# Peptides against a protein of PDB entry 2AKA: the designs that were tried, part 202

Target 1, 299 residues: chain A of PDB entry 2AKA
Amino acid sequence: MEDLIPLVNRLQDAFSAIGQNADLDLPQIAVVGGQSAGKSSVLENFVGRDFLPRGSGIVTRRPLVLQLVNSTTEYAEFLHCKGKKFTDFEEVRLEIEAETDRVTGTNKGISPVPINLRVYSPHVLNLTLVDLPGMTKVPVGDQPPDIEFQIRDMLMQFVTKENCLILAVSPANSDLANSDALKIAKEVDPQGQRTIGVITKLDLMDEGTDARDVLENKLLPLRRGYIGVVNRSQKDIDGKKDITAALAAERKFFLSHPSYRHLADRMGTPYLQKVLNQQLTNHIRDTLPGLRNKLQSQL

## One batch from the design tools (peptide; made by RFdiffusion4, then SolubleMPNN)

Design b2_p27_7_s3 (from b2_p27_7, 12 letters changed)
Fold by OpenDDE base, seed 5:
Structure b2_p27_7_s3 (fold): chain B 299 residues (1-299), chain A 27 residues (1-27)
Amino acid sequence: as target 1 above (299 residues)
Amino acid sequence: SELEEALKKVEALFPELDALAARLAAE
């Protein structure tokens, strides 16, 4: 089968140039979650590099269209600076920050205008994700008092689209019933047809507690199920713990945990990548026969 | 214009999209 994801990437790039990307009903995966839910860590684990802005509060302030492309070489390219190949992923992080600030200013405001980042790597599967700002209830710094609603409105531009899959990222060490990600997903996808659940911070749960029922899809069932992951701690990130070592530790965690060992082959970041690649590919296949005519009508 | 160029790029993808869509519809 031909690679469907790269074709959709070219469509995304073309439409981004005309400023209509947020309103397009292209087959895509939008990443949603509360602040500090672990979204950035999940995405960085896919690439195997530290390249996303870090910090407290709202870090992602523009949609980031992250296009992962399996390649023999490793480099990144931005749509806004065509022809420049980034091989240092710290420079990628800096460019995201600079490009964000260029549009939003330094007041930590948000903009619905996407940043398009393509990462070529031998270590990735073809996968396109739209990283969205983390949901928050409390403005920080110079943020407008209605920042919560601005973020929600931005998210709704993506997640309400029929062809948008939703990667809902929730931390296990918080009340999952109150997960911002799962709440917004339930609002726009009440039957759970478009939502994939990711449960982070499983290693930070209190002793004697577990998320087994959630991961087994018994508590808050999603048609596409849940996948648990274990990310590096902030301490590990600050200490520059190797992502490969972290992935090994994640595997060990699931295999050794009494509540998760039976699920271990369907857990972890590598499995999540595979599932997302497959689900996105299948989703594109299912929608593509009508996509051409739909796109023509939207022009 | 930039808009015209972008639209041209989109249209340039339609033959490939049509071919792929036809193949998938036949499966």
Scores: peptide ipSAE 0.140, ipTM 0.776, DockQ to the pose 0.813
Fold by OpenDDE base, seed 4:
Structure b2_p27_7_s3 (fold): chain B 299 residues (1-299), chain A 27 residues (1-27)
Amino acid sequence: as target 1 above (299 residues)
Amino acid sequence: SELEEALKKVEALFPELDALAARLAAE
């Protein structure tokens, strides 16, 4: 069933091109989290490249449909720039920014119109994620004062769909009970059936504290559990620390930490990627048969 | 169309998917 994700990608692209009906519920994973929760870093770590916009405030301002495709070659393609292959991931970043600004303007507004980005790489598993704008309460730039609600409304368009899995990204160095990601997930998935928890910034927790109980699924249980990750610090990013080196450091972190050592084989970015690939594949398998009539109705 | 092509590919999987679904439902 290795071809299920690429198959859904083709469907997703087709529906995006013709204007997807709001009633179509394609199996997908939506990424949610507060600003600075580490979402972008998680996604970049999957690719092994820096390619997402960075900055203060809302970084993702349009939904980014990120289609990772295992390939012998490494390049990126945008649906809005058909035929152009990007091999420089800095150019990918610039294109995301340019395309975002083209639609939203320079006021840092948001748009519900997705950007579709496909990344071919030998270093990725087949995986499609919808990166959504980070939840915030504070407008930046010329954003309207109700930007929080605009973002929430946008997120709700995705996460309320029954076939949408939710990747809830929460930082460990903040009160998990107040996680924006887990709050919205709980609102639309009260039984925790569709939510996968990602705990970032485990390396930034106060000395003597840990997230063991969370990671062991004992504090806020999710059916699909939690996976801890350690992203590059801002210092590491500014210093252009290699993602490969960062992944090695992440592995070392879990193995050497007294509270996480026993969980180390079920933690870290590579494991997260594997789990998401498997869960998405299985989810597609489970949902596709039920989508046949709906798909046919779109013809 | 791309959609039709994609749909055909999906439809080609339906027998297998249906069989799998039936098996899973029986477990």
Scores: peptide ipSAE 0.106, ipTM 0.725, DockQ to the pose 0.144
Fold by OpenDDE base, seed 2:
Structure b2_p27_7_s3 (fold): chain B 299 residues (1-299), chain A 27 residues (1-27)
Amino acid sequence: as target 1 above (299 residues)
Amino acid sequence: SELEEALKKVEALFPELDALAARLAAE
């Protein structure tokens, strides 16, 4: 079964040429969350490198199909520039920014045209995620006044698909009942069958409060449950804090916290990677027979 | 066309898809 994710990656690459209007219901995981919910940090923690655009407001402005591939070597490749191997992940960040600006222009608009990025690394499990623009209520800069609805419409193109799993990223230091990620997930997955909850910023909760009931799946139950993570602070990112050190600090946080220590083996970024790999693999297995038949009908 | 080439690439993956599907069904 270890070859299922790479096979679907090859399908994704082949279908990229068909365009955004293709009715492709490939088994995949879409990442959704409000602005500053911590989505980019979660993805960078999987790779162990800083490679995503940073800034205020809407940072992700095109869907990013992130294909993680376990390999003995470490490098990145873009589908739009085949044959070029990136070993400097700062150059990967710059290429994402340049390719985004090429399509969206200088007005900080959005585009539904995906960027396809494959990362080979000895530090990753095979995993494919689709990072989507963060949900917002307020336009920034020269963004159109209806940017909120444009983002929502873009997200709906992914999360409404039956074979799409939803990674809903919510910050713990905000009212979880008002989570943008969980709201959109509930709209398209009312029974919570396709949604995986990620709770970030657990280290930023007020003293005397915790998210134990959420993480134990008792407050807002999802079939696939919740996983808590602790990301680097913006200060740590700006200061180039090592991701490996941050992962060690995350482990220490869960082990030392009175409310979370009993959950520590089912929390944190490494556990999240494992769970997502397993869930995606199983999901591909379950959907592949039907997908094969659908593909045949499109030829 | 680019679309035709893409569809041919997808079709070229069918033998591998079928083999994997058969293996999974046998498990």
Scores: peptide ipSAE 0.134, ipTM 0.762, DockQ to the pose 0.745
Fold by OpenDDE base, seed 3:
Structure b2_p27_7_s3 (fold): chain B 299 residues (1-299), chain A 27 residues (1-27)
Amino acid sequence: as target 1 above (299 residues)
Amino acid sequence: SELEEALKKVEALFPELDALAARLAAE
């Protein structure tokens, strides 16, 4: 049986040519969270490469449709650069930045026009995510004063769709009751049917505190639950700590932590990737018949 | 138009979609 995710990827690629006017409700996972919530690190940990723009403020300024495809080879392709295979992931980062600047200009503005990036790797499961701009309340640089609302409006274009799953990324070292990700998810998914919680920065919590109640789905229950992850620190990134080593450290963290050891088999980046693959696959299966009929009616 | 071209690409995927849907329905 062919994987359903690659089929939907082909649909996404076809619809990307339509631009902003596509009223399409494709089965997908939108990634939402505040700035510095750890979204980029989660995505890079899936690939095992550093390839996303880094910096202060709004780093993601266009939706990034990230299509992960399990393959025997490792390379990346952009939909806007047909025929070019990227094997250097630093060049991937540079291309994202260049393509972003081409559309948004140099004022650090945002655009709703997606970038489509496909990554082939033996280290990934088939998974498609839409990385969205981080929610912020503070304009930086030459950003317009209403940038917060522009970002919100952009996010709403994705997360309001019925076939959109929401990966809500929240840092554990902040009050989860005030999580931007969980707030927006609750607004558009009040029953918690489409939302998957990711808790980052568990290693940065104050001594004597833990997120056990959240991870056990007892504090802010979601139907699809929560998965905790430990990303590389900025120091680790700057020190070029290997992602494989970071994943081992993450595993060790959960196993050795008194509050999380009993959850360790249901935590961490590899488990998150597996869960997302399974949930997306099932979601596609459930929605594809209706989607096919809708598409036919538009022809 | 770009829209028409995109729709044609989508339409080209329908046979595969239909085959998959039929297989899923048989399970």
Scores: peptide ipSAE 0.143, ipTM 0.770, DockQ to the pose 0.676

Design b2_p27_7_s4 (from b2_p27_7, 14 letters changed)
Fold by OpenDDE base, seed 2:
Structure b2_p27_7_s4 (fold): chain B 299 residues (1-299), chain A 27 residues (1-27)
Amino acid sequence: as target 1 above (299 residues)
Amino acid sequence: SVLEQALQEVQALFPELDALSARLAAE
């Protein structure tokens, strides 16, 4: 079944030309979370490269369709500039920023028009994610006063689709009951059938507290469960800490923590990537017959 | 048109989609 995700990627590329209003419910995973919840770090840890825009406020301002493809070579390609292979991931970051600014202008607004990025790497499993703008309550800079609602409306275009899985990213050092990611997920998936929980910043929790009950799926149960991760700190990112070293530190964190040691084999970024690959593959298998029929009816 | 071209590209994937769907159904 290794060819299922690449096939859906080709469908996504073809449908990108139809525009935003293509009512195609493709099997996919949408990534949702509040600002600074750690979404970008999770995605970069999958690739093992720094390639996403960084900064204060809203960083992701357009949907990013990130197609990871296992390959013997390492390079990136954008759908909007076919034939150009990027081997420097700093240039990938700059292209995302430039393409975002080209559409949104200088006011730090948002656009629902996706950026399609494919990354070939020997370090990734086949996996497609749609990174969405971080939910916010407060406009920054020259953003429109209704930016919160614009972001919400954009997210709803993805997460309301029946074939969309939801990767809900929540920081452990904040009240999980008030997680923006889990709130929006529960609104569109009240039975928790399509939602996968990711808990970040476990290393930043107050001493003597832990998220064990959440990670054991006992506090806010999801059918697909929760996976804890430890991302690089902003200081580590600024200091160019190697992602491989950070992944080793993450493993050490779970193994050495009294509350998480028994869960360590079902935690961390590598395990998350494996689970997402499996869940997406299975989801495509289940939805593909219906998708084929829908596609035929549109031709 | 851009739309027609995109639909043709999707249609070109149908043989692979059908073959894969048939294989999955046989498992």
Scores: peptide ipSAE 0.151, ipTM 0.783, DockQ to the pose 0.777
Fold by OpenDDE base, seed 4:
Structure b2_p27_7_s4 (fold): chain B 299 residues (1-299), chain A 27 residues (1-27)
Amino acid sequence: as target 1 above (299 residues)
Amino acid sequence: SVLEQALQEVQALFPELDALSARLAAE
């Protein structure tokens, strides 16, 4: 079953190339969260490279289909520039920005047209994620006043699909009850069947507070549970702290924290990646048999 | 085409997937 994700990737690429109709419901994981919730850092931590656009406001302005593929070599490829292998992940970042701007212009508008990025690495598990624009209420640049609704409409195109799992990324240092990620997830998945909770910024919580109840799935229960992670701080990013060191620090954080040490083996970015790989694989397994007729109808 | 090739590869898994699905449904 190890090849299920790559097979779906090929289907996804093909459908993207020919124009996917609304009736196609490929098994996938959509990543949702408010701006600055830590989505980009989570994704970069999977790859072990800095490659996503950074900055103020909406960073992701087009859906990014991120296909992680375990390989003996490390490089990236874009569907829109076939044949070009990127080994410098800074160039990957620049290409995402350039391709985004090509379609949306320089006004920081959004487009529902995905960017398809495949990353080969010995450090990743097979995993496909659709990174979606961060939810925001505040337009930036020349964005229209209704940008919030445009983003929501875009997200809804993905998260309403029955075969779409939702990776809801929420910061621990904010009111979880007001998490944009969990709100949208609850709207389309009221029983919490398709939602995986990720809690970021656990290291930034006020002293004497913790997210233990959330992580133990006792506060806002999801069938698929919650996984806590600790990303690099902005200071760490600016200081060019490598992701390997950050992952070690994350492990240390969970092991040494009185509230989380008992959960440490079920927390952290590496565990999250493993869980997502397994859940996606299982989800594909569950959905593919029913998808065969639908796929055939697209030929 | 890429789609046809991918579909064929996926279809090759259907017997196994169907068997698994049947097993899971029986649990």
Scores: peptide ipSAE 0.120, ipTM 0.739, DockQ to the pose 0.166; fails the geometry check
Fold by OpenDDE base, seed 3:
Structure b2_p27_7_s4 (fold): chain B 299 residues (1-299), chain A 27 residues (1-27)
Amino acid sequence: as target 1 above (299 residues)
Amino acid sequence: SVLEQALQEVQALFPELDALSARLAAE
């Protein structure tokens, strides 16, 4: 069963040359969320490495097809620089930044042309995610005044596809009813069939408040439910707190919290990774025959 | 064309896809 995700990875790579004009509906998970929702931290926690661009405003400016592959070795490869193996994940970050700037220029604009990054690691489950630009209403730097709509249009190219699952990342310390991620998901998936909710920043909620009702799938029900996670703080990141230690702290958080202890076995980054692997695998199994037939008809 | 090339690469994966699909269907 684990072979399905690598197979789809090869399909993604094959179609990469088509670019933005591709009428493809590959089984995939698109990651959506507002700026600072914690998307990058979730992805880095899967890998156990710091490798994504950081900063204020729009950090992800091109779709990042992140292909995680369980392996005995640890290294990364980009489709745009075949044959080069990256073992230093800081160099991975720099390559993402450089490749982004190469296409978008220096104006902090966006491009719909994906970056394809494959990470081999003994610490990951097979999982492919498409990280998308964070939704924003405020242009920064030399960004065009309509950047909000450009981002939205880019996201819609992915999330409107029937075979696209949506990982909606929302911070718990904000009004979840106004979550940009959940709003866009509801727009394109009104019945909540394709959406997986991730709730970040549970550790940053006001004293006396909790997200129990959301995590129990009672407030804004999704068929695929919600999973809470606790990411490293910016202070922890700057202090180079080890991700393994952060994952242990996350586990402790859920176990010790009165509102979440009963959910602890269905929370946290490791559980999220497992669930996403399983859901993606099953989704591929269900959609691949139809996709194969469609592709055959185009030949 | 770029599209044709991509489609050919995809087609090259079909035997493996079909084999895997058959295995899954048998489970």
Scores: peptide ipSAE 0.167, ipTM 0.789, DockQ to the pose 0.575
Fold by OpenDDE base, seed 5:
Structure b2_p27_7_s4 (fold): chain B 299 residues (1-299), chain A 27 residues (1-27)
Amino acid sequence: as target 1 above (299 residues)
Amino acid sequence: SVLEQALQEVQALFPELDALSARLAAE
């Protein structure tokens, strides 16, 4: 079967120019999570490069449409600067920051206008994700006092769409019952049909505790289940620890942990990438027959 | 206009979309 994801990518690119009020009900995966939930690390682990803005508070301030494309070459392209190929992923990070600041200003405000980034790599599966701003309760710096609600409103523009899958990223070292990601997912997907759970920071849980019940889909069941991952620590990131080495450590973590050993083949970043590729592909297949007619009606 | 151009780009993808949809429906 031909790749369906690249076709949808071209549709996304074309619709990007229509503006904020476009009823974009394209098959897609929106990434949601609280600040510091580890969502940026998950995305970087897919690419195998450090390329996302880092820092405290709200880092992602515009939706980032991240289009991963399997290719023989490795480079990135932005829709807003067509024809420029980025091979240095530090430059990719800087471009995201610059493009964000250009629209939002320097006050750390947010904008619903997406940044479209395509990454070609031999190390990725075809996968498109929309990285959304992290949910927060407390404004920082020059952020408006209603920033929490602005973020929520932005997220709702994506996650309420019927064709939107939700990648809910929650840290295991926090109260999962109060996870911002799972709460918003439950609000818009009460039957858990569109939500994929990702549990990060499993390595940071207190000794004698585990997230086994969650990962086994027994505590807060989702039709599409949960996948646990172990990301690099901030210290490891600052120390430029290799992502490949981190992925090996992640595998070792699951295999050696008494509570997760039996789940190890269905855990970790590589498995997550495969699952997301498959689920997105299947989702596109299921929605494509109706998509054509819907698109025609919107013209 | 930018909108008109975008709509034209979407329209240009319809033949491929139609072909793919037809193939998937046949499976």
Scores: peptide ipSAE 0.167, ipTM 0.793, DockQ to the pose 0.763

Design b2_p27_8_s1 (from b2_p27_8, 13 letters changed)
Fold by OpenDDE base, seed 4:
Structure b2_p27_8_s1 (fold): chain B 299 residues (1-299), chain A 27 residues (1-27)
Amino acid sequence: as target 1 above (299 residues)
Amino acid sequence: AAEEEAIQKVQALFPELDALVEKLKAE
């Protein structure tokens, strides 16, 4: 089963070259969430490197197909610059920004054309994610007033697909009933069959409050459940705190918290990565026979 | 030309895909 994700990656790469990404229902995980929900931090924690653009506005302006591949070596490759191996992850960040700006221009516009990034690392499980622009209601810069709808339309191109799993990232320090991620997931997956909930910012909740009922799947039930994570603070990111140290702090948080200690073995970034790998692998296995037949009929 | 090349790349994966599908059916 270890070869299923790499096989789908090769299919994704082949179809990305055609520009027909919107018409393909490949088994994948789309990452959705409001701005500042902590999506980028979750993805960087999987890699153990800082490599995603950061900012106060719309950071992700194009879909990022992030292909994580377990390897003895650590480097990144972009589909748009084949043969170039990036070992400096700051250069990876700069390339994402440059490639985004090349297509969207200076007006901080969005584009539905994906960036395809493959990361080889000994610290990752095989996992493919599609990072999508953060949902926002507030235009920035020269963005059109309908930017909210443009982002929504872009997300819908992915999350409406039957073979798309949805990683819905919601902050715990905000009203979960108003989570943009869970709202869009419920719209396209009303029975909660394709949605995995991620709850961030558990460490930023008001004193005396907790997300226990959410994490126990009692408040807004999802078939695939919820996983809580604790990301680095902005101070920790700015201070270049080691992600490994942050993962240890996350583990300590769950173990020491009275409301979460009983869930600690089913929480945190390492567990999330494992669950996503397993769920994606199983999902590919279940969908691959039908996908093969569909591909044959299209070609 | 780009579309044709991409179609060929996908078709080149079919033998491996078929083998994997058959393996999964046998499990």
Scores: peptide ipSAE 0.242, ipTM 0.823, DockQ to the pose 0.798
Fold by OpenDDE base, seed 5:
Structure b2_p27_8_s1 (fold): chain B 299 residues (1-299), chain A 27 residues (1-27)
Amino acid sequence: as target 1 above (299 residues)
Amino acid sequence: AAEEEAIQKVQALFPELDALVEKLKAE
């Protein structure tokens, strides 16, 4: 298999210096979801480290281009501070916060200027994701009153691009029919061709309820389907529960649940990583023949 | 200057991109 993802990563890095930001139509996966939908936890579970900003409200305030690269060593690098290798992922978190504040100020505003973070790890598949601000309706703190629309406009800059796949993250313990992620995905991808559904918080559903119909792709069909995951609880995160142990618990959850046991081999974070790697690789392959000419026209 | 340098970096990747495109077309 060709190293298509690393090639696109190098293109992304080069274009970041041109200042086109979201105007680039590179093959990529944009991560969308409401606040507290579990996006950060999904991404951290891929890496096996706590490294994303945490808190109430809008935590991601700039697009985070997260480039996962399979490597024999584990470290992170930022495009804005070349040559510095981060081995402490707490320092990675702090750098994201600092770099966010440097551009947005302290008012908790947003900026469309991406942060480019590359994580090398033996525990990841090659995968590039663009983590986007969580959709919200309520400004917090010193956020501008139109923050909802600013976030929406930012998301639209990414998800409207033809080469953008959409990872729509929805919590199962909320009304999925009203999922912000699925709504925006349906708006820009009405035929469900570019959207992958992720259902989080399956372990937090009320007794006697389940998301089986959604996960079986029967309720809101997506061509690329849905994958359920179980993230660490906030209590588990605060208690520094090991991600490896959490992944084992996730597997056990699906295997033991009457509604999900038959789907268990197509659920969980490891399966999601595999699917995303494969889908991104295939998507790059499909778009690559026209990519050079398209990129040249965007310079 | 920074933009020009970035453009040059992108262009420097074109030979590799072209090679991959041709390889994929041959499959």
Scores: peptide ipSAE 0.251, ipTM 0.829, DockQ to the pose 0.815
Fold by OpenDDE base, seed 2:
Order: structure tokens, then sequence, then C-alpha cells
Structure b2_p27_8_s1 (fold): chain B 299 residues (1-299), chain A 27 residues (1-27)
């Protein structure tokens, strides 16, 4: 089973060379959530590096196909820049920004054309995620007035696919019933069969409140359940706080919290990474028998 | 030409995919 994710990665790369095929239904995990829900921080915590664009408003403006590959070496490569190995993850961030701006222009618009990034690291499990633009209600800067609908339409191109799993990222310090991530997931996956819930910002909840019922899968049940995480604060990110130290603080948070202590072994970023690797591997296995015929029909 | 090359790359993966599917069915 160790070669399933790498095989799908090679298929993804080959199809990306044909251009954007909206009909491509490869086994994948799409990451969805509102602006500032903590999606980028979750992805960076998997790698242990700061490499995603930062800023206010919509940061991710193109789909980012993030292929994590366990390796003895640490470097990144882009499909659009073959043969170039990036060892400085600041240069990775700059390349994402430059490639985004090249296609979207200066108006902070969006494009459905993916960026394909592969990261080799000894600190990652084999995992492929599609980071999608954060859902928003309000245009920022020179964005089109219909940007909300453009983002929604882009997300729907991914999350409506049968072989797409949905990583729904919701902040705990907001009303979960109003979570944009869970709303869109419920629209396309009403039985909660394809959705994995991630609850961020558990450390920012009001004193005397907790998300225990959510994390125990009792409030809004998903077949694949919920995993809580604690990301770095914006201050910690700006201060370049080490991600390894942040992961240790996350573990300490769950172990020390009265409401979460009993769940601590099934919480946090390392556990999330493990679960996603297993879920994706199993999903590929289940879909693989029909994949060849489906792929041939899409050529 | 680029599209044709990409199609060929996908098709070149089919033998490996088929072998893996058969292996999984045998398990």
Amino acid sequence: as target 1 above (299 residues)
Amino acid sequence: AAEEEAIQKVQALFPELDALVEKLKAE
C-alpha cells in the first residue's frame, strides 16, 4: 500500500500537463474553510516550514495541489518549474505568490488553474491535499464584487467529485452551526461520508466554554469524525516561532485541558496527518479498481 | 503535441496501475 499515493501523484502530474480538466476525478482531499479559519497554518504544520503566502483577506487564490512525500532529504519542487529544487522555503512562498500573480494579475482575482507543489521531507507522511481559496462574503481590495460566488464555484468543481474527500476546517471560537466549511460539505455530502472535520482555534475559546461535544462527534456527526488542532497565533507566526515548539505546545494544551485530556491521543496536528494519510490510502485502494477505465474515458 | 505527450504519459502508467489493482484483488 506504500506506493498508492505516489502513483496517484504521477497521475495528477500527467493530467496537469494536459491542462485543467474539470472532469478529473482522482482520489484526493480538498481543504475547505472560511477566511482565517487556519487552513494554511494546518498545512504548514505538516511540513514544519513557513512556505504559504501570508496576508489579510484571501491568501490562497489558486488551488494548490500539495503533494507531501516522505524522503530522507528536504526540498520542494513545482510542476511548472521542472528541475528546480527549492531548499529555502521562503523561496517556495515567493514562487507561489509570483505564479499566482502571473495568472490572476494585480487585482487579487482568483484562477481555477492549480499550482502543483511537491514537498519532500523526513517530517511528513505521504499525503496529497488540494488547498482551496478561503470562502468570503466581502471582496477585499480590487477583487470582483462577485468574488464570493467565484470562490464557491471553484470549490464546487472539486468537492462535488465522487472521489474527493473534504477536509472541512472550522474555528472553535465561532459558531460551528454557521461554519462555511461544514455548510458546503453538507451541501455536497449530506450524509457526511466524505467529510473530515478539523476544529482550529481551540485555545481562543471563551473561558468556561469548550468544543468537547463536537470533538466527540456528538453535536454534528461525521462518519470520519473531528480532529482538534492548535495552530500558532498570528503573533507567533510574525515572530517566526518554531513550528516544532508550536507542536509541543499543542500537545501540552490537549493534555492539560480538563475537557480534552481524554481525547489528547486523538487530537493535534501529528494525529491529523496520520489519519489523513490512512484515509487517503484507503480511499485510493477502494477507488483503484475502476480508476483505469475512468481515466481512459477522460482522455 | 503537448496534449498528446501528456496522454501518452498517462497511458504509460496503466500497466503499473493494472498490476497494482490485480495485487489488491488477490489480497
Scores: peptide ipSAE 0.270, ipTM 0.837, DockQ to the pose 0.776
Fold by OpenDDE base, seed 3:
Structure b2_p27_8_s1 (fold): chain B 299 residues (1-299), chain A 27 residues (1-27)
Amino acid sequence: as target 1 above (299 residues)
Amino acid sequence: AAEEEAIQKVQALFPELDALVEKLKAE
């Protein structure tokens, strides 16, 4: 079944050329979460490279279709830059920023037009994710006053689709009941059939508190459950802590924490990658028999 | 037109998609 995700990737690439609207009901995983929830860090941890735009506020301003492909070689390709192979992931970051600014302008506006990025690496599992703009309630800089609603409308174009799985990213150091990610997921997936919970910032929780009940799927149950992760802090990033060292530290965190030790084998970024690969593969398998007919009706 | 080219690209994948669906049904 190793070829299922790459096949869907080719379909995504072909459809991305048809129009401005993300009217694709392809089997995919949309990543949703508030600003600073740790979405970009999760994606970078999958690749093992720093390649996403960084900053305060809304960093992702266009949907990023991130296609991870297991390969013997390591390089990236953009659909909008056909034939160019990127081996320097800083150049990948710069290209995302440049391509975003080209369409949205310099005013931190948003656009529903996706950026399609494929990353070949020996360190990844086959996985396609759509990174969506972070939900915000407060405009930053010269963003329009209605930016919250613009982002919401953009997210809804993806997460309302029947074949869209939802990776809901929530920080543990915030009230989970108020998680923007879980709220939007509950709105479009009230039975929790399509939602996978990711809990970030477990290492930043107040002393004497833990997210055990959440991670055990007891507090806000999702059919697909929750996976906890520990991302690099901004201090770790500034200190040039590599992702390999961060993954080792994450493993150590779960193993050494009294509340999480018993869950450690079902936590962390490597386990999340495996689960997402499996979930996406199974989802493609289940949807594929009807996909051709559905796709044809959309043309 | 860019749209026509995109449609053709999608349609060109249908045989592979069909073959894969049949393979999955046989498993």
Scores: peptide ipSAE 0.268, ipTM 0.837, DockQ to the pose 0.836

